# Ledger of designs, part 122: peptides against a protein of PDB entry 5VZU

Target 1, 271 residues: chain A of PDB entry 5VZU
Amino acid sequence: GRTLEDIFHEHMQELILMKFIYTSQYDNCLTYRRIYLPPSRPDDLIKPGLFKGTYGSHGLEIVMLSFHGRRARGTKITGDPNIPAGQQTVEIDLRHRIQLPDLENQRNFNELSRIVLEVRERVRQEQQEGGHEAGEGRGRQGPRESQPSPAQPRAEAPSKGPDGTPGEDGGEPGDAVAAAEQPAQCGQGQPFVLPVGVSSRNEDYPRTCRMCFYGTGLIAGHGFTSPERTPGVFILFDEDRFGFVWLELKSFSLYSRVQATFRNADAPSPQ

## One batch from the design tools (peptide; made by RFdiffusion4, then SolubleMPNN)

Design b2_p19_8_s3 (from b2_p19_8, 8 letters changed)
Fold by OpenDDE base, seed 4:
Structure b2_p19_8_s3 (fold): chain B 271 residues (1-271), chain A 19 residues (1-19)
Amino acid sequence: as target 1 above (271 residues)
Amino acid sequence: DERLKELEERSKRLREKLA
């Protein structure tokens, strides 16, 4: 029977051929759009910008990484036959850090899968609860026509309250030992390895990561058919490299910063 | 070429969900 590797290899060849066909047929009908680099903020996890991504099946793609409060987004700058340019290939929830196990247990795909699916369920619960609070708060402000209740004249009663002596209740301030939030060890990377059975196009990925977050990746059929968000792990390696583990696809994409400096690429200030 | 059309049609039929 065809191995998974045979299917992936045939599929990669078909995708390359499709890309060639589409580029050769539609080169005369290209719409060019100016892309602006997102402004960097002090609270950004890393400098936003262009990253060169390795997609196993599609080859090399360009993704814009941007930060939106407690969310990060990877936006496709290059499209492929499945996901067009301008789509959010990855959405990262910076509220939901993933703690990787030790290096031995990191090789276990089922353990990573368990951790990610537990976080996915928490994110789903938080979205349901936040949806209910936002829904209930808007429903009850029906315009109660406040009929003007007539101004009953509240009488002036002057009552002299007496000199109650302040009791010196010397409540000892219980030392709430503020559990010193251990400063997030921002500095020391942890050992990193891909789980067994996760495909990477290149075995040359960083073997140390700074932190991981829950995220979702966009997948679709050819021509952007049946698009869906699948669970995954965003892995920050360093200032210039991140990865995404596509859990359901059992694949890893490595993203490396585009080192080219672009003149006049800054977003126009919002007027 | 007929082979290119056949590959285009096959590829259009390829419903594999990918990233």
Scores: peptide ipSAE 0.144, ipTM 0.701, DockQ to the pose 0.077
Fold by OpenDDE base, seed 1:
Structure b2_p19_8_s3 (fold): chain B 271 residues (1-271), chain A 19 residues (1-19)
Amino acid sequence: as target 1 above (271 residues)
Amino acid sequence: DERLKELEERSKRLREKLA
């Protein structure tokens, strides 16, 4: 009978054929662009750089991971028939951590979906509120023509007397037991498993994760038709590995650092 | 059977909208 592997193999063959057709159609007019590695910053979650991604049925793709303050981005270095090179395949919001449940509840796709969708709604609310504050601030710098209004004299308003005795309502300060936020044990990896029904190309993924964040992934039809952002989970495993769970696709992509050193890959210093 | 069918439908949906 057809296996999952057979279906992925057939689909990968179709994608390879499409890539070949696209590459061959344009009279071999290939534009080569130099890729520069992003500079590493002290506040970067991990070292930025090239990662080899496994996109389920698509096979192997190269993604550049970069950090932009409280956001991370995965940019396709290799394109496919759906998402061209140079597109941001993933956008990660480093402000919105995803707390994974225990290992038993991590197997429940609906639980992960609930958690991520709740974070998505918070992100949408924050974007709406921040859009209002940015709109109100620009309107008020009309040119105040400072017409010098003349100094009308200080009428001495009379000293009204002091009498109001404050009643000592001694409301006992209720001891707000500050629930000691147990310091989140920042260092130990949490046990990790994919939810049931989430497809991975390889079952050999890290079984512990360091941190998870809310993110969005770019999906499109062939020829980059109807591109949209779908909710997902960025999973940091270690310094050299991360994953992305595509909720709507129910898929998992594993990304592993390209260990190859490149000469002259650093961005030229701005002169 | 059902899992294979879900995977075929998913592969189809993937062909329509991929990452």
Scores: peptide ipSAE 0.154, ipTM 0.719, DockQ to the pose 0.137
Fold by OpenDDE base, seed 5:
Structure b2_p19_8_s3 (fold): chain B 271 residues (1-271), chain A 19 residues (1-19)
Amino acid sequence: as target 1 above (271 residues)
Amino acid sequence: DERLKELEERSKRLREKLA
């Protein structure tokens, strides 16, 4: 009978063939563009740069990881038949940590799904609330048609007297103890395992992770048809490795830093 | 095998929408 491996093999062959057809059709129209590495910032979760991703059946891709305040972004450097180069394959919300359960409960896909979907709902609520504050500020500039109402000389109403004693109600300023955002202690690494039913291209993934964050992945049909963002988990393993769990796809992509040193890959300083 | 059918449907969905 067809095994799981046979189905993955046939699917991988089909995707390789498609990738070959697409690349061969464009071989005569290849435009080369210089890519600059993003500058490293002190507040970056890890050093930004190029990572080699394993997308299960899609093969090997290059993604550039960059940091944008409380957001991280994976940008495709290599395109595939579904998602062209330059698209944001992953967007990570560094405000929304995912706390993985113990190693036993990490095997439960439904538990991971619950945790991710709860965070997705919080992110959606925060986006709706922030959209309302921006909306209410624009409404009040109704044009004051200052109709020049004629100057009726309304009379001098009289001098009511002075002596309201100042009650010194010394309302102690309640020290709003700004909960000092404890600097995100690079948490001690926790044991990590993929949930049952999540496919990895390779079982050789790190079995410990530092931190996890909520994120979204871009998925599309062939030719970038019907692109959508699906929920997932960014898994930081170490300085040179991260993963992404595609929740709806039940797949895992492992990304490893490209160790090649590129000469003149730094962005030119803005003059 | 229900597992095989789930995998074929998943492979089909993966072919229709990929990351």
Scores: peptide ipSAE 0.116, ipTM 0.701, DockQ to the pose 0.141
Fold by OpenDDE base, seed 2:
Structure b2_p19_8_s3 (fold): chain B 271 residues (1-271), chain A 19 residues (1-19)
Amino acid sequence: as target 1 above (271 residues)
Amino acid sequence: DERLKELEERSKRLREKLA
């Protein structure tokens, strides 16, 4: 029978062969495009820039992390057999923070799945409501045809009923102690562990995270066939490291900042 | 339960598509 090792080797050989086929399809016609680093803004969650990712099957990838108001995105700098360079591999919604449970419950994949799916449903509702407001605003400019005042009628008066007494009972206003929303302790990371059954290429991931957000990852078949967005969790570890949990794939990708300094890589100032 | 089963079936199909 095929061993798990045989299956892994066959799959790795196929991925190498595919990379060779895709690179060979360029028939020695290479186009070079200049990449600019996004400018850093004060409100950026971390400094934008280049990150080295480890994808389970794809190996080593380079992504550009950038911030766009309440959204962040990872753009592929390196293509792979599934997703070409320039595609948004991850899209993060910075409005939708994910609260991880305690360390014991973080091991439960079903609990993480529940939390992510609840947030996905909220995002879907907000998109529907925002679509309705944009739709209703166009419909009301129909001409006010002055439809005439029909005179409809008279109906009657009925009666009296009675007395009931004034019982005074002065129920004391129970002090609703407003549970002070503990200010999200911006400084202390929480313990972090991957759920059981989430595959990581490397067990050497940070065991403490700062915050998590809802996001979507791009997945596709070979040759960018049937591309779709899958739900996931963006995990900020520190200024130089983030992760993405691919919920439907049960996989984790770790991204680490490229520490290389690039000369003349800044975007030209908007004239 | 049903949404979790649907996600597991989708996850299986996606792994079969991406492998």
Scores: peptide ipSAE 0.025, ipTM 0.641, DockQ to the pose 0.886

Design b2_p19_8_s4 (from b2_p19_8, 8 letters changed)
Fold by OpenDDE base, seed 2:
Structure b2_p19_8_s4 (fold): chain B 271 residues (1-271), chain A 19 residues (1-19)
Amino acid sequence: as target 1 above (271 residues)
Amino acid sequence: DPRLKELEERSKRLREKLA
């Protein structure tokens, strides 16, 4: 019977062959486009720029991380057999923080899956509510024809009744000490481990994370067939490293900043 | 959880599509 190793080797050979075929198809016509680094803003979660990602089966890729208000975006600089260059490989919602459980419960994939799916449902509800407000605002400008609805009269009456017993019970106001939500100390990293059954290309990932957010990753078949967004977790480790857990794929991608300095890579000032 | 079972079936189909 085919071993899991045989299946993995056959799949890796197919991906290498596909990558070769796609690269060789461009040998007759190469178009070069200049890439500009996004400008850094004070409110950016980390400095935007180029990151080197490990995508398990796809190998090594380059992604541009950029910030767009309360959203972050990873854009492919390198294409692969599934997803062409210029596509948004990850979209991160900085409004929806993921709180990881303790280190013991982080090993449970079902717990992480529950947390992510609950946040996904909140994001879906917010999108539906925002769609309804935009829809209802246009409908109400129908001309208020002032139909003079008539004066109907009716009267009736009555009266009862009395009793006033004064029970004094002076229940002391228990001071509900509002547990001040301690501002999550932005400085202390949380211990981090991948859930059991999440594949990583290597075990050399940071064992402490700063914060996590809900996000979606782009997946497709070969030749960008049937592209879809899959739920995941963006994990900020530090200023130069982030991860993405692909929930449905049970995989982890680690991204490390490209430390190379590029001359003339700054975006032209908006005129 | 039926949502976890649906996710497992979807993850299987996605692995078959991406493998």
Scores: peptide ipSAE 0.038, ipTM 0.693, DockQ to the pose 0.874
Fold by OpenDDE base, seed 4:
Structure b2_p19_8_s4 (fold): chain B 271 residues (1-271), chain A 19 residues (1-19)
Amino acid sequence: as target 1 above (271 residues)
Amino acid sequence: DPRLKELEERSKRLREKLA
């Protein structure tokens, strides 16, 4: 019988062949767009730039990682039959850190699923609340008709009242020892393993990660049909490597920095 | 090419939502 591996290899060959067909048969007007590297900021989680991503069946893709305040974005530089170039393959919410359990519990897909779905519901609630505050704030600027209320000049008087003595109640300031939040030791990586049943193209992924965040990944059918955002986990391994766990797809994508230096790839300074 | 049409039809069947 066909193994799952045989089916996967056949599917990869079909996707490559489809890509070849689309590029060779459709006289697709090749639009060339210059890509600029995003400027690095001191508050960026890692240096922004180009990463090579492993998308299981699609093979190797190039993604631009960029930081936008408390959000990170992975933008496809290479497209595939499902998601075209220029789409945001991943959107990361840097406000919503995911704490991975111990290695034993990290192997449990249902535990990771629970953690991610709980964060998804929090993000959804925050978006609804923030949408209401932005909506209510705009509604109440009814035109205040500036009725010119008349300048009545009421004058009156300076009464002097007296000398109340300063009671010295020397309440000792209780030294609220601000428990110095030990700066979360950003330096010690935690042991990392993929959950059982999460597919990886390669078992050669980092077995230690620095931190994880909630994110969403873009999925679509062929020709960018029915695009949707699915929940996932962004995993920072190091300065040059991150991963994304696609929760619903039960897949893992590993991204590694492109080590090539590009001359004249810096974004033009905003004039 | 009939192989191409078969691949296009197979592609249309492989409407797996992928990343």
Scores: peptide ipSAE 0.149, ipTM 0.697, DockQ to the pose 0.079
Fold by OpenDDE base, seed 5:
Structure b2_p19_8_s4 (fold): chain B 271 residues (1-271), chain A 19 residues (1-19)
Amino acid sequence: as target 1 above (271 residues)
Amino acid sequence: DPRLKELEERSKRLREKLA
């Protein structure tokens, strides 16, 4: 009978064959473009740069990690049959930290799913609220066609008087306890394990993580058909390693920094 | 095995929509 291993092997062979077919179709039409490393900023969660990602059955891909304020982005440098090069494979919201439960509860996929979906709903609410504030400001420049409506006379309504004493109702300003943005304490790493039923390409992933964030991954059919964003978890392990849990796919991608030093990989300063 | 069917369906879904 087919084993789990046989199904994964057949699926990997199919994906490798597809990747080979796609790459071979472009073999005569390869356009080479220089890639520049993103500039590093002091506020970047880790140094931006090239990472080698493992996409489970898809194999090895190169992703550029970059930071954009409170967002991080993984951009495909290598494409696959589903997602072409230059697409944003992952988009991370650094505002929305995910707290992993204890190691026992981390094995529960439904618990991770609950936590991620609660954060996803908050992100959607914030996007809707921010969309309303931007919408209301544009509506009010209707052209006042000043039709000169005629001068109806000023009835002099009379001068009723004076002195109602101001009651000093000292309404204490309710201290809006600004939820202190807990500084991103580079806290001691917490124990990390993949939930049961999340597929990794290998079991060789870091068993300790620094922090996790909400993110979305890009998924598509072959030939970039019906592209959609799926919820997931960005897991920072260390300065050179991060992961992404694809929640709906129940898969894990591990990304490791490309340790090769590239000469002249810095973007030329805009003159 | 029902787990094998779930994996075949998952593998199929993975082939249809991947990262």
Scores: peptide ipSAE 0.127, ipTM 0.697, DockQ to the pose 0.138
Fold by OpenDDE base, seed 3:
Structure b2_p19_8_s4 (fold): chain B 271 residues (1-271), chain A 19 residues (1-19)
Amino acid sequence: as target 1 above (271 residues)
Amino acid sequence: DPRLKELEERSKRLREKLA
């Protein structure tokens, strides 16, 4: 029978062949577009920029990470046979933090799947509710006929009433022990492990993470056929590394910052 | 090249959804 290794080897050969076909098609006409690095903002979760990502059988790809308010975006700089360059490979919702369980429960794929699907359902509900409020709010702007507001007469300032003696009501200060929410120790990363059955191209991923967020990844067939967004987990490891768990694909992509400095890569200031 | 066209058609038939 075919081994998993045989299947992987055949799939890799086919992807290499497809990359060769695409390269050979481009030999006749290449369009070059300048890429600018996104400006860093103080509120950015990490410095935006170029990352090298691992996409299972596709190999290494370049992704631009950028921040857009409460969302982060990974945009493909390199394309593959499934998803072309310029597509948004991952979209991260920075409003929806995912709390990972302990290491024992992190090994359970079904537990991670449950947690993420619960967050996906909340995101869906919020989108439905926000769609209704935006719909109802537009209907009620009938033309407010500007009825001239009648000049309400200035009611006269009533006189200084007398020296009411300060009653010394010695109300005992009830010690409301404000349970100081211990500031979540932002400094100690949580132990991290991939669930059983999640494939990683490299087992050399960080075993400690800072925080996780709900996100969606773009998947498609060859030639960008039937593109769809699938649920996943963005995992921040450090300033230079993040991961994405693709739940439906049972795969993990590791992204590492490109340490190269580029001259004149900053976006021109808007004049 | 007829081989390129055949390979393109084969590529388009591969509907494995990948990231």
Scores: peptide ipSAE 0.159, ipTM 0.719, DockQ to the pose 0.076

## One batch from the design tools (peptide; made by RFdiffusion4, then SolubleMPNN)

Design b2_p20_1_s1 (from b2_p20_1, 7 letters changed)
Fold by OpenDDE base, seed 1:
Structure b2_p20_1_s1 (fold): chain B 271 residues (1-271), chain A 20 residues (1-20)
Amino acid sequence: as target 1 above (271 residues)
Amino acid sequence: MEEEKRKERLEELRKLFNAP
């Protein structure tokens, strides 16, 4: 019978062949579309722009990082046999920080998996609660039956009713215990290591990280079959480097800023 | 038991064929 190894070799041969076919089409008639760099905002976690991502067997891919309020997005500029260009490879929730444990416990994949899945469940609950509030608010627009205007009764005169004294009900100001917003400690860089059994293309990744966030990564079979969002961890290393841990795939992608300067790549100012 | 092993093997194959 086919071994898992036989199936893996067949899959890798197909992947290489598909990648070769797609790469060999660059001599054919191509449609070019201008890509604009996202404008930088003061509240952006890092400068948006182009990054070189590592995608295991796919090799190097170009991803555009952009910020959308409390969300970040990685969009594929290059496609591969699984995920075509223009797809959102990663979606990051900047509301949901991942607190990494100490360096010893970071080696435990099951500990990282637990932490990520707990955050995933919170995100799911918040989406259900926010969906319920949005659902109940729309339910009360029952059809205003236009009841027909009944006839104008005559204006009889206003009798002056007497001067009711305002009772000073001295409502005591209930001490709203201000839940001390723990100051978002500008996270001093912490030691970072990949969990045991998480594959990276190389061992040359930053050994310190600034902060981590919950995110989802898009995965699919060959030809973009059965695409799904899987849970993961966005890891900010510095201004020019971030990572994504694909929890389900036990894989790590390192993203490094493209240092090339592009002329006329800025988005036109909204007129 | 056999059905669980089949489900686990199908999940392993799915993870092998799916890529980011």
Scores: peptide ipSAE 0.296, ipTM 0.766, DockQ to the pose 0.148
Fold by OpenDDE base, seed 2:
Structure b2_p20_1_s1 (fold): chain B 271 residues (1-271), chain A 20 residues (1-20)
Amino acid sequence: as target 1 above (271 residues)
Amino acid sequence: MEEEKRKERLEELRKLFNAP
């Protein structure tokens, strides 16, 4: 039978061939589309724009980061044999922060996986509850005909009785000082390390992160076959760098801002 | 048992072939 190694070699040969075919198609016809940079908003986690991302075997790809209220999106500007250009490679839920454990426990992949899957389950529950409230609100506008049936005044009865005593016991109200959750110090980044067994293209990633969020990443087979959204972690390092941990793939993508200045790249103001 | 092992192995192979 084919070994796992034979299957892996055949897959890598197919990937190289597909990448060559896609690159060679540029000799026949090029279609150009103007890309506009998203406008920056005050509430944006970082400035939106173009990032270069590392996608393991695919190499470097260009992703547009944009903000949509409490969600962020990474859209592929460059495509590959698995995920075509224009697809949302990552979707980030800015409502669901991930708290990384201490640096020792960050090395444990199973601990990170547990934390992310717990957040995934909460997101699923919130989506189900919000779907039920939207469904029940439409059903109850049946016209209740208000027929006024007048039913009667039942009367009774009065009873007893009196007594007793005034026991003083002055139980001191224990001041439960609600430990005000110290606002997580927005200034000092947390030490960061990838879990053992998570592959990175480069070991040169930031060792300090500002914030982490739950997200989903799009994965597919060759030719965009069986596309699915898998759970992951968005890691904000700084204004110009973020990462994504693909849990199912046990891989890490590092994204760095494209420092090129684009003239006339702003979207026309909506007239 | 054999069908479950086959499904698990197919899922492992699917994860090896899927990329972001």
Scores: peptide ipSAE 0.299, ipTM 0.772, DockQ to the pose 0.161
Fold by OpenDDE base, seed 4:
Structure b2_p20_1_s1 (fold): chain B 271 residues (1-271), chain A 20 residues (1-20)
Amino acid sequence: as target 1 above (271 residues)
Amino acid sequence: MEEEKRKERLEELRKLFNAP
């Protein structure tokens, strides 16, 4: 029977062939669509835009990062044999911050996996609860048959009078200790290392991160077969770099801002 | 035991063929 090694070798040959075919097809592209950069908002975690991402054997791909309230999205601008262009490669929940452990415990893949899967269950619970509230709110619009309630008469009940005694009760203002929202420490970056057994294309990734969030990444087989959302970690390094840890794949993708300036790349104002 | 090894092997194959 074929060994796992034989299957891997055949798969890598197929991937190379598919990549060659796709690359050759770009030269024969008959239809071009303009891509617009998302507008920047003050509340955006970083400036939205184009990033170059590293996808292991696929190499370098272009992803557009955009912000949508408390969600961020990475959209593939370049496709590969697995995930076509225009797909959301990553979806980030900016409500669900991941706290990385100390640098020693960050080396433990099982610890990172535990933390992420715990957040995944919270996200699933919140989606179920929010689905129930949206469901119950629609159920009670039974058709109120507008029974024409008869015009009950205008009883003119009278004007009675004035007495004004101002009770002085001097209730002491309880000191509402305004819990000083500790200003979100625009944090000193924390030390960062990939867990043991997580593959990175290069060991040259930032060793300090600002913050991490729960996210999901899209994975598929060749030809976009069996596409699924898998749990992962979005890692913000700085204004120009982020990463994504694909837990199921035990892989890391590094994204770096495209420094090129584009003329007329802004989205047209919605008319 | 055999079914668990089969599930593990299928999961290894899934991880091999699925990419981001």
Scores: peptide ipSAE 0.292, ipTM 0.761, DockQ to the pose 0.145
Fold by OpenDDE base, seed 3:
Structure b2_p20_1_s1 (fold): chain B 271 residues (1-271), chain A 20 residues (1-20)
Amino acid sequence: as target 1 above (271 residues)
Amino acid sequence: MEEEKRKERLEELRKLFNAP
């Protein structure tokens, strides 16, 4: 029977062949699409833009990071044999912060997996509750009851009733100390290490992170077969670097800002 | 038993072939 190794070798051969076919197609037909950089907003976690990401066997890819309220998105600018260009490789929920354990417990993949799966279930519950409230509001088209007739003008009279006294209840103004929303302390960087058994292309990743969030990553087979969103962790290292831990794949992608300046890359203002 | 092991093995293979 085929060993796991034989199956892996066949898969890698197919991947190489697909990369060769895609590269050879550039000799016959090139379609150019203009890419616009997302506008920066004050509430953006970091400046949006182009990042170079590491995708295991695929190598270096270009991803556009953009912000959409309380969500961040990584969109592939480069395509590969699994995920084509223009797909959302990562979707980050900025409402759901991941609290990493201490450095010793960060080495435990099962601990990270537990934390992320607990957040995943909360996200699913919130989506179900919000779906029920949107469904109930449409049902009461009450029946158009019939036009009853114009009944007449009766006139009657003036009665006087009496004097009820003003109770002086002097309720003291309780100082509602507005709980000052503590400005989101750009937390002192937490020591960071990948869990044991998470594959990275290199050991050269930042060993300190600012914050982490729950997210989902898009995975597929060759030719974009059976695409699914898998749970993961978005890791903000700094203004120019973030990571994504793919839990199901036990892999890590490091993303670094493309430092090149692009002329005329801004989206036209919506008129 | 054999069918469960086959399903587990197919799921392991699926996880190996899916890429980001």
Scores: peptide ipSAE 0.286, ipTM 0.761, DockQ to the pose 0.153

